# Ledger of designs, part 24: peptides against a protein of PDB entry 6FRK

Target 1, 411 residues: chain A of PDB entry 6FRK
Amino acid sequence: NEEVLNAMLKEVCTALLEADVNIKLVKQLRENVKSAIDLEEMASGLNKRKMIQHAVFKELVKLVDPGVKAWTPTKGKQNVIMFVGLQGSGKTTTCSKLAYYYQRKGWKTCLICADTFRAGAFDQLKQNATKARIPFYGSYTEMDPVIIASEGVEKFKNENFEIIIVDTSGRHKQEDSLFEEMLQVANAIQPDNIVYVMDASIGQACEAQAKAFKDKVDVASVIVTKLDGHAKGGGALSAVAATKSPIIFIGTGEHIDDFEPFKTQPFISKLLGMGDIEGLIDKVNELKLDDNEALIEKLKHGQFTLRDMYEQFQNIMKMGPFSQILGMIPGFGTDFMSKGNEQESMARLKKLMTIMDSMNDQELDSTDGAKVFSKQPGRIQRVARGSGVSTRDVQELLTQYTKFAQMVKKM

## One batch from the design tools (peptide; aimed at target 1 L326 F332 T334 D335)

Design b2_p13_3 (made by RFdiffusion4)
Pose (drawn by RFdiffusion4):
Structure b2_p13_3 (pose): chain A 374 residues (1-38, 47-273, 303-411), chain P 13 residues (1-13)
Amino acid sequence: NEEVLNAMLKEVCTALLEADVNIKLVKQLRENVKSAIDNKRKMIQHAVFKELVKLVDPGVKAWTPTKGKQNVIMFVGLQGSGKTTTCSKLAYYYQRKGWKTCLICADTFRAGAFDQLKQNATKARIPFYGSYTEMDPVIIASEGVEKFKNENFEIIIVDTSGRHKQEDSLFEEMLQVANAIQPDNIVYVMDASIGQACEAQAKAFKDKVDVASVIVTKLDGHAKGGGALSAVAATKSPIIFIGTGEHIDDFEPFKTQPFISKLLGQFTLRDMYEQFQNIMKMGPFSQILGMIPGFGTDFMSKGNEQESMARLKKLMTIMDSMNDQELDSTDGAKVFSKQPGRIQRVARGSGVSTRDVQELLTQYTKFAQMVKKM
Amino acid sequence: FWEAFEQLLKALE
């Protein structure tokens, strides 16, 4: 049985290693689902599913904008990850939700970058800012957020150039662009086909600049996007959106369950009964209830107080014979009145007859009356 | 029986 756990566990470790999941997290997840584990494919895959939900959970809720206030969003990520494409996908998303959205092109390096964001914004009917001539992105971003602030826009999305960590020149310039415009949220856009080099770059981005949200693009293909577990752990940020194509409407919010599945592959007879059950529990205590001075009108009249401390176990064989629909019903007496066929099965395996209930149903009706009167 | 049961409920109160 120890060999059936390991053959089926190394087959999921290969399923995650092929899904570009970091080898550090696969080896760690393997011994987490081994230590926490101490119709067969369901008792195993349910334990694997709960261990994955533990990893995709960063514990941090997403940054959401406020209507009627200026929200500046700054995009960061590697070269070619889809920042300019996801810039128009997001401005189009909120503009369709009713936000005064605008775009700014703060890329002064990549050829045809302003022309790219201009044509994406021209098509989606979204205001845009940038420059062919301005070579300082701190100047393009500052003079753009200033323009769209004096025009009272609510979503101002600043696009930046691609950068990698070994370039300290572009990492300083990213920090200065973030210090000039002071963004309310910084989004780390990552390609879904990224391998093992993801945790190092995503961590260096978090260190130089405050990353609060992560977007995973190019998920409409074969890439399952296992590199996102290493960006969530590095940036401490949840995934808010995913990209699912080249167009502007190929964009939707991140849902954890489908991504993990792809990455893996009035008084009733019942109340009359419980009140009784507590009066039998407090039934050997009936002599305490006759203690009150001037109240002892009677005690155990006709000896029938002894069988009121004996009827509740027999009535329990009826509850033992009851399932969760009759037991958890608001009116435990209405489930059997409509279907007196349930009065025969309760009588079979519990040894009580269907006759005994007629006297009980009368006793029930009188009890049910005096509580609605209570 | 019914009078004695009602007396028990009053004693609980």

Design b2_p13_3_s1 (made by RFdiffusion4, then SolubleMPNN; from b2_p13_3, 5 letters changed)
Fold by OpenDDE base, seed 2:
Structure b2_p13_3_s1 (fold): chain B 411 residues (1-411), chain A 13 residues (1-13)
Amino acid sequence: as target 1 above (411 residues)
Amino acid sequence: DWKYFENLLKALA
């Protein structure tokens, strides 16, 4: 039993290391999981795999929870949010994403560019802010970030802004001069929250970088970027461990709306390759699909028709970027997130819907649609002719439907 | 496509 546990833990540890989880955290997790698993209870015939997976999941959830409540802005107050992070972390883009997030929630939001080091930083911020219709402040001539930040914060406080976001200079390396500049800005503007922005793609370097920022600046929140890429997000665990600060948001793409509140359980599920099941449910619920309750009730009763599948395809098509939906699905590789694959996936859904548009009510409303077609093969030929597809395409649809209906019956 | 539904079902289970 101990050998089986050690073998399974070795596989999990390997997968976590391949997900950019820091080696020290993986070792600690392995020890914590071993301590949490009673080997005597494991001998009693419980599914050893399920028990180990649950223990691993529970310990990963603890690693993402710093035990500190996330800072939240106060409505009707002037909330100053300072951003810090390395150059290329996505800091400037994330400032715009956060500003846009609060603006869409009805907050009076603005942006300040205190990045005087990078040529074109203010132009980039101005372009992003203008596209999002967010008020902005910065200078082309002032080189002191303290002056720019102070003047911008004062201006927007006087104009009764509720969310005042300050973007600071980044560096390619940890430089003492960068940390001194950030500290001077922080002392001048007295931010209500300091947000560290971390690129998930830096892998094992996440811990050392996050620690270096926390040791110099009072980081209170973390935002992790580039979680849409090859980064499996293990660096986020390292950032929480090093900063002792909660992850508040994640960046999931290049668009201004590719930004979401951090959720622990979906993130850990994705990290383990279990998919973002909760985020999928939440996204389905956010669509206010009036029929969602009716579908859930049908699914609970093991009832699933071709019409129910059609309605769900319509709902998926309404969900917007298919890449975000596919990225929530276990075992869809990152390659499915390309724009070309979105159009192909949408075209595939439309093709399946066109096949179903050629079905009659008896076929659509049958709780065993595949059996209706198997009993009368002439129906497949009718539907194929009506939709302009091959009989094989109709059979593939029915095979997919049958697999789904079988899963629903096992629920 | 199919894995979405499979995951949605796993989520709703």
Scores: peptide ipSAE 0.014, ipTM 0.436, DockQ to the pose 0.042
OpenDDE base, seeds 1, 3, 4, 5: peptide ipSAE 0.014, 0.008, 0.008, 0.006; ipTM 0.425, 0.401, 0.412, 0.322; seed 5 fails the geometry check

Design b2_p13_3_s2 (made by RFdiffusion4, then SolubleMPNN; from b2_p13_3, 5 letters changed)
Fold by OpenDDE base, seed 2:
Structure b2_p13_3_s2 (fold): chain B 411 residues (1-411), chain A 13 residues (1-13)
Amino acid sequence: as target 1 above (411 residues)
Amino acid sequence: MWEYMENLLKAIE
């Protein structure tokens, strides 16, 4: 039993290392999982794999929880949020994403460009802010980031802004001069929150970088970017461990809307390749599809029709970027996230809907739609002709429906 | 898509 446990833990540790989880954290997790698993309980015929997976999941959840409550802005107050991070971390883009997130929630939000080091930083911020219709401040002539930050914060405080986001200079390397500049800015503007922005794609360097920032500035929140790329997100665990600060948001793409509140459970599920089931439910609930409660109730009763499937395809098409939905599904590989695959996936959904548009109410509303077609094969030929598809395409749809309806009946 | 549906089902469980 100990050999089996050690073999499974080795596989999990390898997978976590391949997910950019820091080697020290993986070692600690392995020890914690070993201490949490009673070998005597494993002897009692319990699914050893499920127990180890649960123990690993529980320990990963603890690694993402810093034990500190995330800072939240106060409505009707002036909340100053300072951003810090390396150049190329996505810091400037993330400032715009956060500003847009709060603006969409009805907060009076603005952006300040205190990056005087990077040529065109202010133009980039201005371009992003203008596209999002977010008020902004910066200078083409002032070279002191402390002056720009102070003037911008004062201006927007006087104009009763609620969310005042300050973007600072990044560097390619950990430079003492950068940290001194960040401290000077922080001391001048007295931010309510300091957000460290981390690129998930830096892998094993996440811990050392996050620690270097925390040791110099009072980082209170973390945002992890580029989680849509090759980065499996293990660097986020390293960021929390090093900063002792909660992850508050994640960046999931290049678009201004590719930004979401961090959720521990979905993130760990995705990290383990279990999919983002909770984020999927949240997206389904955010659509305020009145039909979701009715569907959930039907599913609880083991009822699922071709019409219910059609309605779900309509809902999926309404959810927007299909890549984000597919990335929430366990076993849809990273290859499905390409823009080309999104159009193909949408075309496949539309094709399936077109097949169902050629079905009659008896076929659509049957709780055993496959049996209706199996009893009268002429229906398949009718639907195929009506939708302009092969009889094979109709049979494939019915096979997929049958698999799903069988799962619903087992619930 | 099917995995979405399966995930929805698992989340309802």
Scores: peptide ipSAE 0.017, ipTM 0.455, DockQ to the pose 0.039
OpenDDE base, seeds 1, 3, 4, 5: peptide ipSAE 0.008, 0.013, 0.020, 0.006; ipTM 0.396, 0.380, 0.416, 0.332; seeds 4, 5 fail the geometry check

Design b2_p13_3_s3 (made by RFdiffusion4, then SolubleMPNN; from b2_p13_3, 6 letters changed)
Fold by OpenDDE base, seed 1:
Structure b2_p13_3_s3 (fold): chain B 411 residues (1-411), chain A 13 residues (1-13)
Amino acid sequence: as target 1 above (411 residues)
Amino acid sequence: DWESLENLLKAIA
């Protein structure tokens, strides 16, 4: 039993290391899991794998919990949020994502570019802000970030903005000059929250970087970026451990909507390769599923049409990169989707939609669309000609539809 | 429902 436990823990430890979890945290987790597992309960014929998975899950949840309540903005107040982080961390993009997130929730949100070090920083922020219709402030001539930040904060306070986001300079290295500049900005604007933006793709460097920031500035929140890539998010645990600050949001892509509130359980489930069912439900629900309440009600009644399938394909296409969606499904690990497979999968969806665009309302709205086609084979030939595909392609679509409709009837 | 979407994705994949 102990040998089996040690073997399974070795596999888990390997997987966590491959997920960029810091080696010290992995060692600590291993010992905590060993101490939490009752070997006597394991002897009683209980599913050893489930017990170990549950113990690992619980210990990972503890590692991502700093024991500190996350800062939240106060409605009707002026909330100044200062962003800090290295260059290339996704800080500027994350400022825009956070601003857009609050704007969509009906907050009066604005952006300040206090990055005077990077050429074109203000143009980039201005472009992002303009595209999202977010008010912005910055300078092309002022080189002191303290002046820009102070003037921008004062301006937006006077205009009664509720969320005032300040983007600061990033550096390529942890330089004393960067931290001094950050402190001067922080002292001048007196932020309600300091957000450290961390790139998940930096792996084992996450701890040292997060610690260096926390040792110099009062980091109160963490945002982890680039979780859509090969980064399995293990660096997030290192950031929490080093900063003792909660992760408040995660960046899950390049789009302004590829940004979500951090949820511990879905994140740990994804880290363990269990999939992120909850996050995909949320992402599906954030798609204007108001029109899909009718679909959900139909699905609850075991009704599923070709139109319903078409609408689901449209929703999938709206969810962003198909790789992200698949990476949220249990058993569709990141290894299943090479970048080549995403374009192919999207092309396949578009092909299926093009076939359905050649169907009539009677065919699309039938609760048994496959039976409509089976009763009148001439419909298959019409649709095939209309969509420029083979009759086989239409039959394959109808076979897929039938498989889905049968699954929906079992739900 | 999630299971429907999961099943959709499993059949597209």
Scores: peptide ipSAE 0.013, ipTM 0.491, DockQ to the pose 0.080
OpenDDE base, seeds 2, 3, 4, 5: peptide ipSAE 0.010, 0.007, 0.011, 0.011; ipTM 0.473, 0.459, 0.479, 0.474; seed 4 fails the geometry check

Design b2_p13_3_s4 (made by RFdiffusion4, then SolubleMPNN; from b2_p13_3, 7 letters changed)
Fold by OpenDDE base, seed 1:
Parts: C-alpha cells; sequence; structure tokens
Structure b2_p13_3_s4 (fold): chain B 411 residues (1-411), chain A 13 residues (1-13)
C-alpha cells in the first residue's frame, strides 16, 4: 500500500512539476498529502486514486489561499490601482482588460500610461483604450513617470472616476532603477491597490520574480496572464507563496474579454487536468443565459434546429479560441489542438455559418431542417449559390446537422 | 449536458 501511494504521488509530483509548480511547493505538498492520507482507509477498498486526487486538490487549494482577503474597489470612491510587472508579462493588456471589466459593470473607469521607458507604450494603451471606449491619460513629451502618474490621477480624481488604473514601466531585468521608479510612483499617487502582473509561461522563475517585487513594493494583488497557452498555471502558486497576496483575476487570451475573476476550485481542477466544467458553464452563461436556458429546454425536448446550431456556433466564436474551450473539458488537455488546427476549425465554423446565412427562416427554424431540403432539392442549389459554395458543401452541412439532431434526441 | 453537447461538437469538427 505504501509503495502504491509513493508511486502515485511520484506521478502527481511529476505532473505538478510539468505544470510549472515550484519544486519546494511540490515537496511540501507531497509530505502534506502523505500525512493527510489514512493508509487504513486506502486498505478498505476505497478508490485509492480518488482519495489521492482529493488530498492533492485540498493541499493545492491551501497553497492558492494566502490567508489575506482580496482588495475590492469601493463604489462611489476613487480607487487608484497601480500595475507592476516585467516587460512582456501582459501588464499593459491586463490594465485594459481590468478597465473594461469594471466599465462593463457600470464603473467609471480610466487608464493612465506612466510607461515612459518603452517606445510606443502610450500609443498601444491609447489604441486599446480607444477601441474599448475607455478614457485615458499619458504624454508623448513628459519622461518622468511620477509627473505623468500624479497629473493623470489628479485629473481623473477631479473628474470623479471610480477606477483609476496606472500602468507603469516594465523592464527586462530586476534593475534597482526600476524598483526605485516604481516606489517613487507609488509614493506620489498612493495607490489603494498594487497589482503584480505575472506571466504564467515563465515557469520556475515565478517565485524569484514575485518575491523581488514584493520585497520592493507593497504588492497586494496578483493577476496571472497567458493561461491560454502551454502554461498550466503552476507559477500562480509560486506568486501567491512569494507575495502572500491573492490572485484576483486571470488572463485567458489576447482579446479584451479574455479576462475573468480568479476562482480557486476551477483553477486547481484545470491544473490537475480534471477540466474546468464550472468555468465552462460560467463562460457559456456570460454569453447570454436566457438564450442558453431556452436552448437547453429545447434540447431536453429533443428539438434542435439549424438556427439553434447557428446560435451555438456564434456562442463558440464569442467564447474566443476553440483551444481554450476544449482545454476546459475533462480529458481534452491543451495538447489536443495545435494552433494550426484551431484556425482551420474556426474557418470551418465560419464557412458553415456563411452557408446558414443563405438559408431562410423556414429552413432555419424547422425541427427537421434536413427533411425540408430533401423534399425540395432546389433549396440546396439556392443556398449553394447564395453562399458561393458547392451543393456538396451544403449537403455536408445538412449531414452534420442531422448527426447533431440525432444525438440531441438521445440526450 | 453542456459537456455532452461540446463533446458532440468536437466529434463533428
Amino acid sequence: as target 1 above (411 residues)
Amino acid sequence: SLEEFLNILKALM
């Protein structure tokens, strides 16, 4: 029994190391799991794998909890949020994502570019802010980030903004001059929250970087970026351990909507390769709850139309990269779709939608759309001409729809 | 379930 436990723990430890979990945390977790598992309960014929997974899950949840309550903005107050992090961490993009997130919730939100070190930093922020209709401040001529940050914060305080986000310079190395500049900015603007932005793809370097920031500035929150890539997010545990600060949000892609509040349970489930069914449900629910509930009720009644299929393809396209959606489904790890297959799959969905855009309401809303086309073959030729495709492409779509409708009738 | 629907989608793509 102990040999089996040690073998299974070795596999879990290997998987956690491959997920960029810090080696010290993996060692500590291994000892904590060994102490938490009752070997007598394992002897009683209980599913040993399920017990170990539950013990590992429980210990990972503790590693994500810093024991500190996350800062939250106060409605009707001026909340100054300073962003800090390395260059390439996704800091500037994350500032725009956070601003957009609060704007969608009815907060009066703005952005300040205090990155004077990177050429084109202000143009990038201005482009992102303008696209999202977020008010912004910055300078093309002022080189002191303290002056820009102070003037921008004062301006937006006087205009009664509720969320004031300050983007700072990111540098390639932990230079003393960077930390001094960050301290000068922090002292001048007196932020209500300092957010450390961490790239999940830096792996084992997460601990040392997060610690270096916390030792110099009062980091109170963490945002983890690039969790859509090959980064399994184990670096997030290192950031929490080093900063003693909660993860408040995660970045899950390049789009401004690829940003979500951090949830411990879904994150740990995904880290363990159990999938994120809850996050998938939440992400699908964010797309329009009412339309999805109505669809689920139709599906329960064995009704599925070409319009219902079209709406689901629209929802999938709105959810962002199909690789992210698949990475939330249990047993469909990130390795299943190479980036090349994703673009091809999205192009295929878009082609199918373009064919359906040439259908009429009678064809789209029929509970047996394939039978409508089979009874009147002239409809296939009309749709093919309207969408600029072959009659074969329309027949292939109808064949796929028929397979879907048959599976829905079995659900 | 949504999971079953997504598994169906994947089997057809």
Scores: peptide ipSAE 0.017, ipTM 0.509, DockQ to the pose 0.033
OpenDDE base, seeds 2, 3, 4, 5: peptide ipSAE 0.014, 0.015, 0.016, 0.016; ipTM 0.503, 0.503, 0.499, 0.509; seed 3 fails the geometry check

Design b2_p13_4 (made by RFdiffusion4)
Pose (drawn by RFdiffusion4):
Structure b2_p13_4 (pose): chain A 374 residues (1-38, 47-273, 303-411), chain P 13 residues (1-13)
Amino acid sequence: NEEVLNAMLKEVCTALLEADVNIKLVKQLRENVKSAIDNKRKMIQHAVFKELVKLVDPGVKAWTPTKGKQNVIMFVGLQGSGKTTTCSKLAYYYQRKGWKTCLICADTFRAGAFDQLKQNATKARIPFYGSYTEMDPVIIASEGVEKFKNENFEIIIVDTSGRHKQEDSLFEEMLQVANAIQPDNIVYVMDASIGQACEAQAKAFKDKVDVASVIVTKLDGHAKGGGALSAVAATKSPIIFIGTGEHIDDFEPFKTQPFISKLLGQFTLRDMYEQFQNIMKMGPFSQILGMIPGFGTDFMSKGNEQESMARLKKLMTIMDSMNDQELDSTDGAKVFSKQPGRIQRVARGSGVSTRDVQELLTQYTKFAQMVKKM
Amino acid sequence: VEELRQLLEALAE
């Protein structure tokens, strides 16, 4: 049985290694689901599913904008990850939700970058800012957020150039652009086909600049996006959106369950009964109930107080014979009144008859009356 | 306590 756990466990470790999941997290997840584990494919895959939900959970809720206030969002990520594409996908998302959204092109390096964000904003009917001539992104971002602030826009999305960590020049310039405009949220956009080099870059981005949200693009293809587990652990940020194509409307919020599945592949007879059950539990205590001075009108009249401490086990074979629908019903007496066929099965395996209940049903009716009167 | 006693009297009846 120890060999059936390991053959089926190394088959999921290969399923995650093929899905671009970091080898550090696969080896760690393997011995996490091995230590926490101490119709067959369901008792195994349910344990694997709960262990994955433990990894995709960063514990941090997403940053959401406030209507009536200026929200500055700054995009960061590697070269070619889809920042300019996801810039228009997000401005179009909120603009359709009713936000005064605008775009700013703070890329002064990449050829045809302002022309790219201009044509994406021209198409989606979204205001845009940038420059062909201005070579300082700190100037383009500052003079753009200033312009759209004096025009009272609620979502101001600043696009930046692609950068990698070994370029300290572009990492300083990213930190200065973030310090000039002071964004309310910084989004780390990552390609879904990224391999093992993802945890190092995503971590260096978190160190130089404060990354609070992660977007995974190019998920409409074959890439399952396992590199996102390494960006969530590195940036400590949840995934808010995913990209699912080249168009502006190929964009939707991140849901954890479908991504992990792809990455993996009035008084009743019942109340009359419980009140009785507690009066029998407090039944050997009936002599304490006759203690009150001047209240002892009677005690154990006609000896019938003895069988009121004997009827509740026989009535419990009826509850033992009951399932969770009759037991958890608001009116435990209405489930059997409509279907007196349930009065025969309760009588079979519990040894009580269907006759005994007629005297009980009268005793029930009288008890149900005096509680609604209570 | 008085109510529990009255319920027991009603069961004795």

Design b2_p13_4_s1 (made by RFdiffusion4, then SolubleMPNN; from b2_p13_4, 9 letters changed)
Fold by OpenDDE base, seed 1:
Structure b2_p13_4_s1 (fold): chain B 411 residues (1-411), chain A 13 residues (1-13)
Amino acid sequence: as target 1 above (411 residues)
Amino acid sequence: NVLLLNILKLLSE
């Protein structure tokens, strides 16, 4: 039994290391899991795998809990949020995402660009802010980030903004000059929260980076970015361990909407390859699919049209990167979609939609769209010509539709 | 929700 436990723990430890979990944390987790598992219960024929998975899950949940309550903005107050982190961490993009998140919740939000080091930083922030209709402040001429931050914070306090986000310089590496600049800005504006932005894709470097920031600046919150790619999120555990600060949000893509509040349980489930059904449901529900009730009602009656399929393809396209959505499904690991397969899958969806754009309402709204086409083969030829595809491509679409309609009838 | 999962599953095949 101990040999079986050790073998299974070795596999889990390997998977956690491949997920960019720090080696020290993996070792600690292994010992904690060993201590938490009752070997006598394992002897009784209980599902050893399920018990180990549960023990691992519990220990990972503890690793993402810093034991400190996350800062939250106070409604009707001016909340100054200072962003810190290296260049390329996604800090500037994350400032815009956070501002947009609060704006959508009815907070009066603004952005300040205090990055004087990077050429075009203010233009980038201005572009992002303008697209999201977020008020912004910065300078093309002032080179002191303390002056820009102070003037911007004062301006937006006087205008009764509730969320005042300050983006700072990041540099390429940890430098004493960066930390001094950050301290001077922090001392001048007296932020209510300092957010460290970390790129999850840097793997084992997450701990050392997060520690260096925490040792110099009073980091109170962490945001983890680039969880859309090959980053399995293990670096997030290192950030919490080093900063002793909670993860408050995660960045899950390049779009302004690819930003969500951190949820411990879904995150750990995804990290373990158990999927994130809850996050998938939430992401589906955040799509204000007004027609979800009508669709659910049709589905309950075993009705599924080509239009219903088209609408579902539009919904999939609105959910963001297909790789992220698949990574939320149990058994579809992040490795299942190579980057090449995502573009191909999106191109395939777009092709199918283009074929359906050449269909008429009678074809789209039929409860048996495939039978409409089978009874009148001339419809296939019309749609093929209209969409610039082969008759075979239209038949393949109808075959896929028939498979979906059969699945709906079994629900 | 289940339909979307089934669509995604079928698109991944």
Scores: peptide ipSAE 0.025, ipTM 0.650, DockQ to the pose 0.067
OpenDDE base, seeds 2, 3, 4, 5: peptide ipSAE 0.024, 0.023, 0.024, 0.025; ipTM 0.620, 0.630, 0.634, 0.633

Design b2_p13_4_s2 (made by RFdiffusion4, then SolubleMPNN; from b2_p13_4, 7 letters changed)
Fold by OpenDDE base, seed 3:
Structure b2_p13_4_s2 (fold): chain B 411 residues (1-411), chain A 13 residues (1-13)
Amino acid sequence: as target 1 above (411 residues)
Amino acid sequence: LITLKELLELLSE
């Protein structure tokens, strides 16, 4: 039994290392899991695999919890949020995402560009801010980031802004001059929160990077970016371990809406390839799809039309990149997260929607759409011609619809 | 309710 446990733990440790979890954390987790597993309970015929998975899950949840409450902005106050991180971490994009997130929640939000090192930093911030209709401050002539940050913070304080986000210079490497500049800016503006932005794709370098920032500036929050790519998210554990600061948000793509509050349980489930059903439910709820109540009510009555399927495809399309949604579904693991499969899956959905766009209301609103087409095969030919597809493609759509409608009727 | 999960699982087949 101990040999079997050790073999299974070796596989789990290998998978965690492949997920960019730091070797020290993996070793600690292994010992904690061993101590948490009762070998006598494992002997009683309980599913050893499920027990180990549950123990691993619990220990990963503890690793993501720094034991520190996340800072939250106070309504009716001026909250200064300073961003720090390397160039290419997604810091500037994340500033815009956070500003947009708070603006959509009815906070009076603004952006300050204190990045004087990168040519075009202010133009990039201005472009992003203008697209999102977020007030911004910066300079084309002032080269001192301390002056820009101080003037911008003072201006927006005087204008009674509630959320004042300051983007700082990022460098390609950890340099003492970068940390000195960050300290000078932090001392001048006295931020209520310092947010470290980390790229999850840097893998095993996450610990060293996060530690270097925490050792120089009082990082109080972490945002992890590029969790839509090949980044397995294990670096996030390293960031929490090194900074002793909570992850407050995650960046899940390139769009301004590809930004969500960090949730521990969904994140660990995704890291383990268990999928994020809770995050999917939350994302569906955040879309305020008022039309979902009517759909839910139809589904409860075992009714599912081609229109209902079309509306579901529209909802999937509104949720953003299909890879993000699929990556939240258990079993759509590593192979579906390839960028190629996302585009193909989205193209497939768009093709199905285009076929349905050539259907009439009688066909779309029928409680048995497949039977309507089977009774009058001329409808298939009309829809095929209208959508520029084969009659086979229309039949495949109707077959998929029939599978869905049968599942709805069994519920 | 067919979870969006089950819907997407069926779309992957």
Scores: peptide ipSAE 0.019, ipTM 0.467, DockQ to the pose 0.056
OpenDDE base, seeds 1, 2, 4, 5: peptide ipSAE 0.019, 0.018, 0.017, 0.018; ipTM 0.490, 0.522, 0.458, 0.514

